Peptides against a protein of PDB entry 6D0Y. Designs and how they scored, part 18

Target 1, 225 residues: chain A of PDB entry 6D0Y
Amino acid sequence: ETEDHLESLICKVGEKSACSLESNLEGLAGVLEADLPNYKSKILRLLCTVARLLPEKLTIYTTLVGLLNARNYNFGGEFVEAMIRQLKESLKANNYNEAVYLVRFLSDLVNCHVIAAPSMVAMFENFVSVTQEEDVPQVRRDWYVYAFLSSLPWVGKELYEKKDAEMDRIFANTESYLKRRQKTHVPMLQVWTADKPHPQEEYLDCLWAQIQKLKKDRWQERHIL

## One batch from the design tools (peptide; aimed at target 1 K12)

Design b2_p14_3_s2 (made by RFdiffusion4, then SolubleMPNN; from b2_p14_3, 6 letters changed)
Fold by OpenDDE base, seed 5:
Structure b2_p14_3_s2 (fold): chain B 225 residues (1-225), chain A 14 residues (1-14)
Amino acid sequence: as target 1 above (225 residues)
Amino acid sequence: KSFEELFQERLKQL
């Protein structure tokens, strides 16, 4: 009964309530902390599950994990280990969509003080190093670059504040790879306003341009949530 | 408060 209750609480956090989201998260963190002695494994599994299956609540659950980590540092570490295992399993299963989302989730955990910035930099260095591997499909190289770039909206600011030199190196290596890789153009979306519609830009080149703009804007996203 | 504002505020407290 208690386990079912925990599942409900975790799954429903962030839904409309009389209290603020902050208050709800703080309250839930307290409840989960109190239940860790009895239900640690279940709570770990639940958090991993919602982290994977509810991408719309990414920041809610990273914040929750951050709160839990602040209360119980060991639990935070165990959660990260579980997420890394899940990432490896997703890659083995060729579930690249899940894998890239897990990387984004881990990236946001840096902001929540669950993962150290140097550790995330090291991960991204490893990702970009795949571009230098010989006798591997380009799709593999492209995926790791995509995973890196697509995670920067969540963590780029923090990483550049703490590890600017290392990040610059990663960017240089990424740029070099993007210039030399083969490109496939699929004109799916076109601008109709011009006599000569602009073809859809290659997805990694487009993403690179977006990230360069974001970096230029000092990692400030001008969007409304 | 927007969720983003709340999130940023919370991150400062972590």
Scores: peptide ipSAE 0.034, ipTM 0.724, DockQ to the pose 0.042
OpenDDE base, seeds 1, 2, 3, 4: peptide ipSAE 0.024, 0.031, 0.030, 0.034; ipTM 0.687, 0.721, 0.704, 0.739

Design b2_p14_3_s3 (made by RFdiffusion4, then SolubleMPNN; from b2_p14_3, 7 letters changed)
Fold by OpenDDE base, seed 4:
Structure b2_p14_3_s3 (fold): chain B 225 residues (1-225), chain A 14 residues (1-14)
Amino acid sequence: as target 1 above (225 residues)
Amino acid sequence: KSFEELYKELLEKR
């Protein structure tokens, strides 16, 4: 009964309420903290589940985890560990859509002070280092670059504020890779769209251009998605 | 495991 109640609270947070979202999250964090001694495993699992299944509530749950982490640092660490394990499982299962989302989620946890910026930079450095691996499929290299770039809208500002030199190095390595990687579909798309005002680009090149623009704009998005 | 150890495991070749 209590477990069901916790599930309901966690799943429904951010829904219509007479109170502010912030107050609701703070309240929920308090409730969850109080129940950790008895239901830590359940709460951990629930949070991991909603993090994965409710992408529309990404910032809600990262914030909640941030609040919990502030109350119970060990739990925050366990949550991060669980999320990384899930990311690993997603990759093993070739569920790359889930995997990239999890990287984004982890990225936003930096903003919530759950993951240290230097640690995230190190992870991204590690991701981009895959581009230097030998005897691996390009799709592997591409995915890690994609995961990195796709996460920057959520965390790029923070990472550059804390580790600009390291980030620049990662960007340089990324750019170098993108220039030398095989782009088999680009010529076909270019020919097809030659007369169009906006020619279609390869997805990584397109993303790279978007991220470069975002960086140039000091990580300020012009449009709210 | 440290965070570093955890994300390094992500790079394991499959």
Scores: peptide ipSAE 0.322, ipTM 0.890, DockQ to the pose 0.016
OpenDDE base, seeds 1, 2, 3, 5: peptide ipSAE 0.320, 0.206, 0.319, 0.316; ipTM 0.890, 0.833, 0.888, 0.889

Design b2_p14_3_s4 (made by RFdiffusion4, then SolubleMPNN; from b2_p14_3, 6 letters changed)
Fold by OpenDDE base, seed 1:
Structure b2_p14_3_s4 (fold): chain B 225 residues (1-225), chain A 14 residues (1-14)
Amino acid sequence: as target 1 above (225 residues)
Amino acid sequence: LSFEELFQLRLEKL
């Protein structure tokens, strides 16, 4: 395949086709594997780009990377390294929306057998450890907790199955932080019922409650978080 | 934060 054609194939995967998505992904993985000797850098860059800019296709591209990793283990490693570099760059640029999405993407790569569960647990341990940093803005602490909690819908089940003790420790630390952090009163956009007041819960407390429920339900999601 | 060392363990096959 030509370089330009590779871009088209990668960008359009998952769109309407006469073949199944699974077949298309397997086929594309084969094409990309064959072209790695000549276009490794280009393919790597393209995959990083679509992984970053097309959140609606998250599961498609994590699956594709999983298939490629199975075919070329070294390439899978290089991709993960590139994504970590991109995460660092996003944080440096204060692009927190991109950063949190990248964390979710990496989380789903655990399900695709690209990243091992213990490695992801270690990453989350590092995130939650930020809550223990002194003389830093609370917004920094809050963001890392948010990044952790908001990624659990994708990988929480797998991590608890393999690293339950470590995950419980992370949860305990998170809960402790949430109890002691300063909470700001946000003006409520909801209508209060006179007889039954419904105060708006703080966003991290709300997310925490949702994740606790998800955990209780064995990570079977019934509602969109 | 450095994450490079965190991802040494990977699965080769799906």
Scores: peptide ipSAE 0.026, ipTM 0.664, DockQ to the pose 0.022
OpenDDE base, seeds 2, 3, 4, 5: peptide ipSAE 0.025, 0.026, 0.022, 0.023; ipTM 0.639, 0.682, 0.673, 0.667; seed 2 fails the geometry check

Design b2_p14_4 (made by RFdiffusion4)
Pose (drawn by RFdiffusion4):
Structure b2_p14_4 (pose): chain A 225 residues (1-225), chain P 14 residues (1-14)
Amino acid sequence: as target 1 above (225 residues)
Amino acid sequence: SSEWLETVVNSILS
């Protein structure tokens, strides 16, 4: 019964309400502490559900997990382990669109001080390392590069300031791969073949240009909540 | 503190 009270309470946080978003998260994180001794097992799988199925509300739930971790270290560990467990499950089941949501989530948890930045950089340079794998489809290399680049809008500022020597090695490996990709197929996927008024760009070249501009902008982006 | 938390819970579930 109170479990249902916990679920609908987690799913609806951040919706329109009289209280501010921050006041709601601080209050919700408080009640999840009180119920945690009895319902640790259930609270855990619910947070795993929203990290998997609600990527639009991503930053709301990483902050919530961030608050619980600052107050309860063992819960933060159990959750991260569950995320690593699910990331493997998703990649094994060929659910890559679902996996990028989990990687984005793990990445943004660095901003919440739940995951150390070096651990995240180590995982990313293993992602880009897939560009070196031989006898594999380009789409495989593309996805692992995409998971890295699409996470940087959230975690980009943090990972670079803390570790820029290894991040530049990753960017160098990434730029080298992007230049040697074959784009012969793009015309079949363009809604317009014309370059005017708006070019229809291949999705990785587009994301690359977006990330490099954000880099030149000192990693300042003014949209992500 | 408990009254504030109940207000926050009722606001979210409204």

Design b2_p14_4_s1 (made by RFdiffusion4, then SolubleMPNN; from b2_p14_4, 7 letters changed)
Fold by OpenDDE base, seed 3:
Parts: structure tokens; C-alpha cells; sequence
Structure b2_p14_4_s1 (fold): chain B 225 residues (1-225), chain A 14 residues (1-14)
């Protein structure tokens, strides 16, 4: 029956199929919607799990949640609440790799019309405000800046279209912090050798430069960051 | 419907 296949359907969506990804997502959304009255909690748990554990399918699951949210707004809200709780738990557990991924996931949910642009801007304002806190380790300040910058490839276009003034303020604060922070260079694997090699750039400065270029290109990616 | 579900399952899991 339907229940026996739900886990398999959710886990395997986006893999090799006789139909297009779009058709499979629409079909799966319909199946899940029909089963919400009986299996809402199970479906919610499954979606939260695969969202966290299958980062290679980020856009597949954000799109699926977007389709479900359009059909059932209450479910979409409950899913976002669950993901926010997971983000808080990851931060408490010092699982920063999971935390930054969750921020990216939430960022892409803005594109799927699940999270409003003003809400995401408010989150990033809170992140960058950590740079102004006293008696906080720089590693903490650096992480929040990293989480913000590394999420912009997924949501920067939408946020600047809706909240350009607020985003400019966040960028100004970020730039100010990057100029005054203590810099530490990390050894990097260099694939390309050139005559008179340039000195290695600090990782946050490098990311900042990439994001500035992306912004200048009107958020049209020329390469994967 | 059951037929629609079976088709979706087959298409996704094929």
C-alpha cells in the first residue's frame, strides 16, 4: 500500500527514472498531499531526515516542499519550524557543517516560496550582528559571516530584488568586519601553477571576493563556488 | 487512485 512505498519514494526521487524529475516531483507531491490526513507526522519526519542527510538532493527536496506548501500551507510552516529547530540543535551541538548546510537549505526555500524574503534578511541581519558582539571568539564571528556569504549563491538574487537597501547594509557591515579581523592563511591545494605565483588569499577574503563578483554579475553564476 | 500511485511508484523506482 501507499505507506509501504512512502519512504522509498521520498528517498529515491531524483534518481534514474523513466519520467522527468519535474513529473516525478509533481506526482510525489500529489501522493504526499493525499496521505497527509493519515501520515502527516511520518511524512514530516521523512522529509526532515532526507533534507539533512542527502545534501546532494538539496534542490530536489526544497522544490518538493515548495510544491507541498502550495497545496498545504500549514504543512509548509511545520516543516520550516522543524528545520529551524534542527538548526538550533546543530549550533548547540557545535555541528557547524550541518548548521551551514541548513542555512543554505532554508535559503533555497525562499526561491520555492516557502520562506518570505524579509524573514531571510532578518536571519542574515542576526548573523552579521554577531560580528559586533564583545568578548566573543573570532571563530564564532567568522562562522556566521561564512554562513551568510556561502548561502548567497542560493538566495542573493531574490533578496536583492526584494530588499536591496537592507542587503546593502548587511554587506557594508560584513566588509567592515573583514577589513579589521585577524587574518590567518590556510594552506590550499593549488591545481593551477603560474609564473610568479600569487600569495594565498585568506579563505573569508576569498569567499568575499567570489560573492562580490557574483553580485557584480547580477547573481548569474559562471562557475560553481 | 491506486492505479495512479502504482504508476508513480514504478516511474520513480524504475
Amino acid sequence: as target 1 above (225 residues)
Amino acid sequence: SSAELQKIVADILS
Scores: peptide ipSAE 0.025, ipTM 0.611, DockQ to the pose 0.569
OpenDDE base, seeds 1, 2, 4, 5: peptide ipSAE 0.023, 0.025, 0.020, 0.022; ipTM 0.617, 0.652, 0.532, 0.619

Design b2_p14_4_s2 (made by RFdiffusion4, then SolubleMPNN; from b2_p14_4, 8 letters changed)
Fold by OpenDDE base, seed 3:
Structure b2_p14_4_s2 (fold): chain B 225 residues (1-225), chain A 14 residues (1-14)
Amino acid sequence: as target 1 above (225 residues)
Amino acid sequence: MKEELQKIVEDILS
């Protein structure tokens, strides 16, 4: 495959085709594996780029990486390291929207057998531990809790199946923090009518409630968070 | 399965 052709194949995977998505992904994984000896760096860069810039294809690219990881374990490792580096760079650049998306992407890589569940649990433990930091802005503490909670729709089931005790501890710490943090009213997130008043709920509290319900529903998503 | 995240996460939080 030519370099330009590889780019086209990677960018367009998941689009309308006569074949199933699964078949296309397996085929593409085979093509990419065969070209790794000649184009490893280019393929790595392309995958990192599309993973970051095409959030609508999150599960497509995590699955593709999962297939590649099964074929070439070292390449899978290099990809994970590259994505972690990108997460770090996003945080340094104060690009928190990209950062939280990357956490979700990494979370879904657990489902694709690329990242071990214990490693993801450890990451979330570290995130929630930020709530215990003193003399830091609450926005920092809130963001890491948000990053954790907003990623659970992608990985909560897997983590509770394998590390339920550790996850319960993380949840307890999260709940404790949410109870003691300063609340903020966010009018733009709620539509209010004079005829139907109801209690207001802060954004992070609302997310917490949604995640609690998701957990209660055995991580079967019934609505878009 | 990749288990290299822990050390990298420490750098992210530092």
Scores: peptide ipSAE 0.044, ipTM 0.772, DockQ to the pose 0.018
OpenDDE base, seeds 1, 2, 4, 5: peptide ipSAE 0.043, 0.043, 0.042, 0.039; ipTM 0.759, 0.763, 0.720, 0.724

Design b2_p14_4_s3 (made by RFdiffusion4, then SolubleMPNN; from b2_p14_4, 7 letters changed)
Fold by OpenDDE base, seed 4:
Formats: C-alpha cells, sequence, structure tokens
Structure b2_p14_4_s3 (fold): chain B 225 residues (1-225), chain A 14 residues (1-14)
C-alpha cells in the first residue's frame, strides 16, 4: 500500500460500506500491520491526527488501535505515548478542550485493551491528587477533576470492575475537593419546574451529580451527560 | 508499558 492509500483508508474508515464496520476495521488493521515496516511513522502520525481531529469517530479509532495493538504490541505502546505527549502539549498550550478529549480517548483505549485498567486508575489518581497541591490555580485543580469525571462514562465501568477500592478513594477525594472549592454561579444551569425545582448548580457540581447517578446505575447510561 | 505511561503522566503533572 502507498502512503496516500493508507491515509485514505485511515481517514475514511467507518464510512458506509458493504461490509460491517468490524470487518473493515479488522481488515484495515491487517493492512496497517503489514505496512508498519515501511510506514510506521506515517501510520502513527495519521492515527494520532485523526484521533484528535475526528472526535465523532472516537470509538472507531480506539477500536482500530486496539486491533493494531493486538497485532503489534509495541506499536500500540508507541501510539499511547504519542497521545500522552499530545495531551501534555495541549495542556501546555492551554488547549483544555483537546486535552479533555484526549483523556477520554485514552480512557476508551482501556476498553480496547490498549491501556491497562491499573494504568488508567493511576492516571486518574494523579489527576485528582492535583487537588491537594498548594499554590496552584483552582482552574488547574478543576480541570483535572473535570478530565477525570468527564471520562468516566467511557471507562468507569471497567475501572470499578477491576479497581473498585482505588476508584472509591478517588471519588472520596474528588467529593472532598468539590465541597471545599470556590464555586461559580451559572444561571443557565438553574432549572425550575412546578413540581421539581432545581437549584443553580456549578458545572463541576453538575457533572459530579451526573457521574454519581451513573455510578449508582452501575454505569448504565440512562441520561444524557 | 504501564511504567512508561506513569512516567509520562508524572511528567505532565510536573
Amino acid sequence: as target 1 above (225 residues)
Amino acid sequence: SSAELQKIVDDILS
């Protein structure tokens, strides 16, 4: 395969075809694996790029990487490293939207057996530990909590199945932080109904409530986050 | 590896 062809295949995977998505992904994984000796760097870059730029295909590309990882473990590792580096760069550039997405992407890689559950738990432990840091802006602390919580819809079930005690600790620390942090009023989040008034809620508090509900429902999504 | 990932995470937080 040529580089151009590979790029096309990677970018267009998941589009409507006569074959199932799973079949296409398996096929593409095979093609990419075969071409790694010649185009490893290019393939790596392409996958990183599309993963970042096409959030609507998050599951497609995490699955693809999962398939590739199964075929070539080293490549999977290199991909993860590249994504982590990109996460760092995003944070350095104050691109928090990209950063949080990357955390979600990494989270879903756990489901695809690319990242081990303990590793992701460790990442989240580190994130939430930022809340305990002194002399740092609250926005920094808030972001790491947000990154953690907002990723749980993708990976919370898996992490609790394998690391429930550690996750409970993270949750406890998160709750503690949320209780003591400075809150900002967001009027648009206030909902009033005749039967059920909802007080104005800060965005992290709102997310926390949603995640708590999700957890209570054993990570079965019953509402839109 | 898990160790490598942790190292990178630690670096992000530093």
Scores: peptide ipSAE 0.064, ipTM 0.810, DockQ to the pose 0.018
OpenDDE base, seeds 1, 2, 3, 5: peptide ipSAE 0.025, 0.055, 0.063, 0.056; ipTM 0.582, 0.807, 0.811, 0.801

Design b2_p14_4_s4 (made by RFdiffusion4, then SolubleMPNN; from b2_p14_4, 7 letters changed)
Fold by OpenDDE base, seed 5:
Structure b2_p14_4_s4 (fold): chain B 225 residues (1-225), chain A 14 residues (1-14)
Amino acid sequence: as target 1 above (225 residues)
Amino acid sequence: SEAELQAVVEDILS
């Protein structure tokens, strides 16, 4: 019975309530912590599931995990390990949409003090380093660059505050790659419109421009990217 | 605890 209640609570947190979201998250974190001795595996599975299946609640669940991590450091670590395993499985299965979302989720966990900034920088360094590999298809190199750039709205501010020199190096490497990569699939991705105020831009070049602007604006978003 | 769970359930599911 308690287990069923936990599932319902985890699934419905962040929905309309008489209490504030922060209050509900704090309360839920307390309840989950107390039930970890009896339901750790179930809670872990539930959190992993909702994190993956409910992307609209990304910040809710990263915050919840952050609160749980503060209460139980070991559980936070186990959750991160589970998410990393899932990322690896997604990559092996060529499920790149799930994989990129997981990278964003992990990125936001840095803001929630679950993942250390240096660890995330190291991950991004590894991603961008793929662009330097000779026997890797460009489509794969492009994906790692995409995964890096598309995650920066969630974590760029934090990483530049703590690891600006390392981030600048990653940016330089990314820029270098974008300049030399082939852009053969641009026509396939073009949006056909009568009004052409600006030329069609390749998707990674477009994303790069957006991130450069975000960086220039000190990572303060005015628009949802 | 059951009491704490009940309180949180009421708050979240209200």
Scores: peptide ipSAE 0.042, ipTM 0.744, DockQ to the pose 0.487
OpenDDE base, seeds 1, 2, 3, 4: peptide ipSAE 0.033, 0.025, 0.026, 0.026; ipTM 0.727, 0.665, 0.715, 0.669

Design b2_p14_5 (made by RFdiffusion4)
Pose (drawn by RFdiffusion4):
Structure b2_p14_5 (pose): chain A 225 residues (1-225), chain P 14 residues (1-14)
Amino acid sequence: as target 1 above (225 residues)
Amino acid sequence: LDEALDEFAKTAMA
């Protein structure tokens, strides 16, 4: 019964309400502490559900996990382990669109001080390392590069300031791979073949240009909540 | 990659 009270309470946080978003998260994180001794097992799988199925509300739930971790270290560890467990389950089942949501979630948890930045940089340079794998489809290399680049809008500023020597090695490996990709197929996927008024750009070249501009902008982006 | 993710789980906590 109270479990249902916990689920609908987690899913609806951040919706329209009289209280501010921050006041709601601080309050919700408080009640999840009180119920945690009895319902640790259930609270855990619910947070794993929203990290997998609600990527639009991503930053809301990473802050919530961040608050619980600052107050309960063992819960933060159990959750991160569950995320690593699910990331492997998703990649094994060929659910890559679902996996990028989990990678993005792990990345943004660095901003919440739940995951150390060096651990995240080590995982990313293993992602880009897939560009070196031989006898594998380009789409495989593309996705692992995409998972890295698409997480940077959230975690980009933090990972670079803390470790820029290794991050530049990653960017160098990334730029080298992007230049040697074959784009012969793009015309079949363009809604317009014309370059005017708007070019229809291959998704990785577009994301690359977006990330490099954000880099020149000192990693300041003004949209992500 | 699976081995790297297992190693990541050992050191991921801040």

Design b2_p14_5_s1 (made by RFdiffusion4, then SolubleMPNN; from b2_p14_5, 6 letters changed)
Fold by OpenDDE base, seed 3:
Structure b2_p14_5_s1 (fold): chain B 225 residues (1-225), chain A 14 residues (1-14)
Amino acid sequence: as target 1 above (225 residues)
Amino acid sequence: MEEVLEEFSKTALA
């Protein structure tokens, strides 16, 4: 495949096709594997780029990486390392929206058998431990809790299946922090209707409630959070 | 957090 063709294939995967998405991904994984000897660097760069810039295709690209990892373990590793490096850079640059998305992406890679569940648990333990840091802005504490909670829709089931005790501990620590943190309410977000008044709730408390419900439902998501 | 991510890089692969 030419470089231009590879770019087209990678960028357009998941678009309208006569074949199933699964079939297309399997086919693309095969094509990419075959081209690694000649275009490894280019393919790696392309995958990293689309993974970062096309969040609407998160599960498509995590699945693709999972398939590639199964075919070429070393390449899968190189991709993960590149994404972690990007996460580091995002945090250093205070690009927290990108950073949280990257955490979510890495989380879904656990489901694709690319990242080990224990390692993800360890990362989340470290995230929540930030809440115990002294003399740091609450916004820092809040962000890491947010990054943890907002990633659970993609990985919570797997982590609880393999590390339930550790996850319970993380949840307990999270709950404790949420109870003691200073809360900010935004009146403009409160919606009142005659039939269904919506009480004002702080955003992290709201997310926490959603995650608790998801956990109760055995991580079976029925709606987009 | 960089140290955490470094450790993650070393151990994350399934």
Scores: peptide ipSAE 0.415, ipTM 0.925, DockQ to the pose 0.933
OpenDDE base, seeds 1, 2, 4, 5: peptide ipSAE 0.412, 0.412, 0.413, 0.408; ipTM 0.924, 0.924, 0.922, 0.923

Design b2_p14_5_s2 (made by RFdiffusion4, then SolubleMPNN; from b2_p14_5, 5 letters changed)
Fold by OpenDDE base, seed 5:
Structure b2_p14_5_s2 (fold): chain B 225 residues (1-225), chain A 14 residues (1-14)
Amino acid sequence: as target 1 above (225 residues)
Amino acid sequence: MFEVLDEFSKTALA
């Protein structure tokens, strides 16, 4: 495959096809594996790019990486290293949306058997430990808590199955921080209707409530059409 | 944090 063709194949995977998504991903994994001797660096860059720029296709690309990792373990390691480098670059550039997408991507790689659950738990322990840093802006503390909580819809089930005690400790530390952090309040402007109005919550408190509910529901998301 | 991330990249592989 040419470099341009590889880009097209990677960017368009998951589009409407006569074959199943799984079949398409398996086929693409085979193509990419065969081209690693000539295009490894390009493939690594492309996969990192779609990880940060196409978050709506996160599970498609994590699955693809999982398939590649199964075929070539060395490539899997190189990809994780590349992702970490990209994450550091995003953080340095204050691209926090890209950074959180990369954290979510790494999180879902646990489900794809690329990253070990204990290692992801350790990462989240370090994220939440930022809340204990002194003389730093609250926005820094808040972001790492956000990155942690925001990733749990993808990996919370697996982490609790493997490391429940450690996860409970992280949750306790998170809850403690959320209770003592400064909160902002926005006035509600609404006209009363027959429906019961819902109070607005601060964004991290809202996310925390959602994650607590998800945890209570054993990480089974409610799907509403 | 960056050192933590570097360590992660070395040990995270399943």
Scores: peptide ipSAE 0.483, ipTM 0.941, DockQ to the pose 0.920
OpenDDE base, seeds 1, 2, 3, 4: peptide ipSAE 0.482, 0.480, 0.482, 0.483; ipTM 0.940, 0.940, 0.940, 0.940

Design b2_p14_5_s3 (made by RFdiffusion4, then SolubleMPNN; from b2_p14_5, 5 letters changed)
Fold by OpenDDE base, seed 2:
Structure b2_p14_5_s3 (fold): chain B 225 residues (1-225), chain A 14 residues (1-14)
Amino acid sequence: as target 1 above (225 residues)
Amino acid sequence: MFEVLDEFSKTIMA
């Protein structure tokens, strides 16, 4: 395969095809594996790029990476490291939207057997530990909690299945922080149409409630937000 | 599987 052709294949995977998505992904993984000796750097860059820039294809590309990792775990590890470096760069650039998305992407890689569940738990432990840092802006503490909670729809089930005790500790620490943190005032601007109107919630409190509900529902999402 | 996210996460958080 040529570099241009590889780019085309990677960018277009998941589009309408006569074959199943799984078949296409397996085929592409095979092509990429075969071309790693010649185009490893290019393939790595392409995968990192589409992972960042095509959020609508998150599960497609995590699955692709999972399939490729199964074939070549060295490359899989290198990809994860590249994504972590990108996450670091996003944070340094104050691109927090990209950063949180990258955390979600890494989270879904756990489901694809690219990242070990205990390793992800340890990362989230580190994130939540920021709430205990002294002399730091609350926005820093809030963001890491947000990144953790916001990623749980993608990986919470797997993490609780394998590391329930550790996850419970993280949840307890998160809850404790949410109770003691300073909260911004949320003006009541919504027109209530339900029989039982409820007040507007602060964004982290709202997310926390959503995650608690998701956890209660055994991490099964019935509705797409 | 990748098993050292904790090590890298510390570098991210610095």
Scores: peptide ipSAE 0.371, ipTM 0.914, DockQ to the pose 0.118
OpenDDE base, seeds 1, 3, 4, 5: peptide ipSAE 0.369, 0.268, 0.370, 0.335; ipTM 0.914, 0.884, 0.914, 0.907

Design b2_p14_5_s4 (made by RFdiffusion4, then SolubleMPNN; from b2_p14_5, 7 letters changed)
Fold by OpenDDE base, seed 3:
Structure b2_p14_5_s4 (fold): chain B 225 residues (1-225), chain A 14 residues (1-14)
Amino acid sequence: as target 1 above (225 residues)
Amino acid sequence: MEKVLEEFSKTALA
């Protein structure tokens, strides 16, 4: 395959096709594997780019990486390392929206057998441990809690299946922090309907409630959070 | 993968 062709294939995967998405991904994984000897660097760069810039295709590209990892473990590792570097750079540049998305992406890679569950648990343990740091801005504490909670829709089920005790500890620490943190007061804009008034709630508390409900529902998501 | 994430976490939170 030419470089231009590879770019087209990678960027357009998941678009309208006569074949199933699964079939297309399997086929693309095969093509990419075959071209690794000649285009490994290019393929790696392309995958990192689309993973970052096309969040609407998150599950498509995590699945693709999972398939590639199964075919070539070393390449899968290189991809993860590249994404970790991107996450580091995002944090350094204070691009926190990108950073949280990357954490979510890495989380879904656990489902694709690219990242081990214990490793993700360890990462989240470290995230939540920030809440215990002294003399740091609350915004820092809040962000890491947010990054943790907002990633659970993609990985919570897997982590609780394999590391339930550790996850419970993380949840307990999170809950404790949320209870004691200072809440930001925003003008209350309550949406009122005739039958169901919608009370205003602080954003992290709201997210926490959503995640608790998701957990209660055995991580079966019924709606977009 | 475990090593990568572990080291990442340490660095990112430093």
Scores: peptide ipSAE 0.080, ipTM 0.782, DockQ to the pose 0.128
OpenDDE base, seeds 1, 2, 4, 5: peptide ipSAE 0.120, 0.072, 0.030, 0.045; ipTM 0.838, 0.774, 0.709, 0.760; seed 1 fails the geometry check

Design b2_p14_6 (made by RFdiffusion4)
Pose (drawn by RFdiffusion4):
Structure b2_p14_6 (pose): chain A 225 residues (1-225), chain P 14 residues (1-14)
Amino acid sequence: as target 1 above (225 residues)
Amino acid sequence: SALEAVVAAILAAP
């Protein structure tokens, strides 16, 4: 009964309400502490559900997990382990669109001080390391590069300031791979073949240009909540 | 009390 009270309470946080988003998260994180001794097992799988199925509300739930971790270290560990467990499950089941949501989530948890930045950089340089794998489809290399680049809008500022020597090695490996990709197939996938008024750009070249501009902008982006 | 008001506000959301 109270479990249903916990689920609908987690899913609806951040919706339109009289209270501010921050007031709602602080209040919700407080009640999840009180119910945690009895319902630790259930609260855990619910947060795992929203990290998997609600990527649009991503930053809301990483902050919530961040608050619970600052107050309860063992819960933060159990959750991260569950995320690593699910990331493996998703990649094994060929659910890559679902996996990028989990990688984005783990990345943004760095901003919440739940995951150390060096651990995240180590995982990313293993992602880009897939560009060196031989006898594998380009789409495989593309996805692991995508998972890295698409997470940087959230975690980009933090990972670079803390560790820029290894991040530049990652960017160098990434730029080298992007230049040697074949783009012969792009015309079949363009809605317009014309370059005017708007070019229809291959998704990785587009994301690369977006990330490099954000880099030149000192990693300041003004949209992400 | 304040926590109950926050919970009630979240549950009353559309």

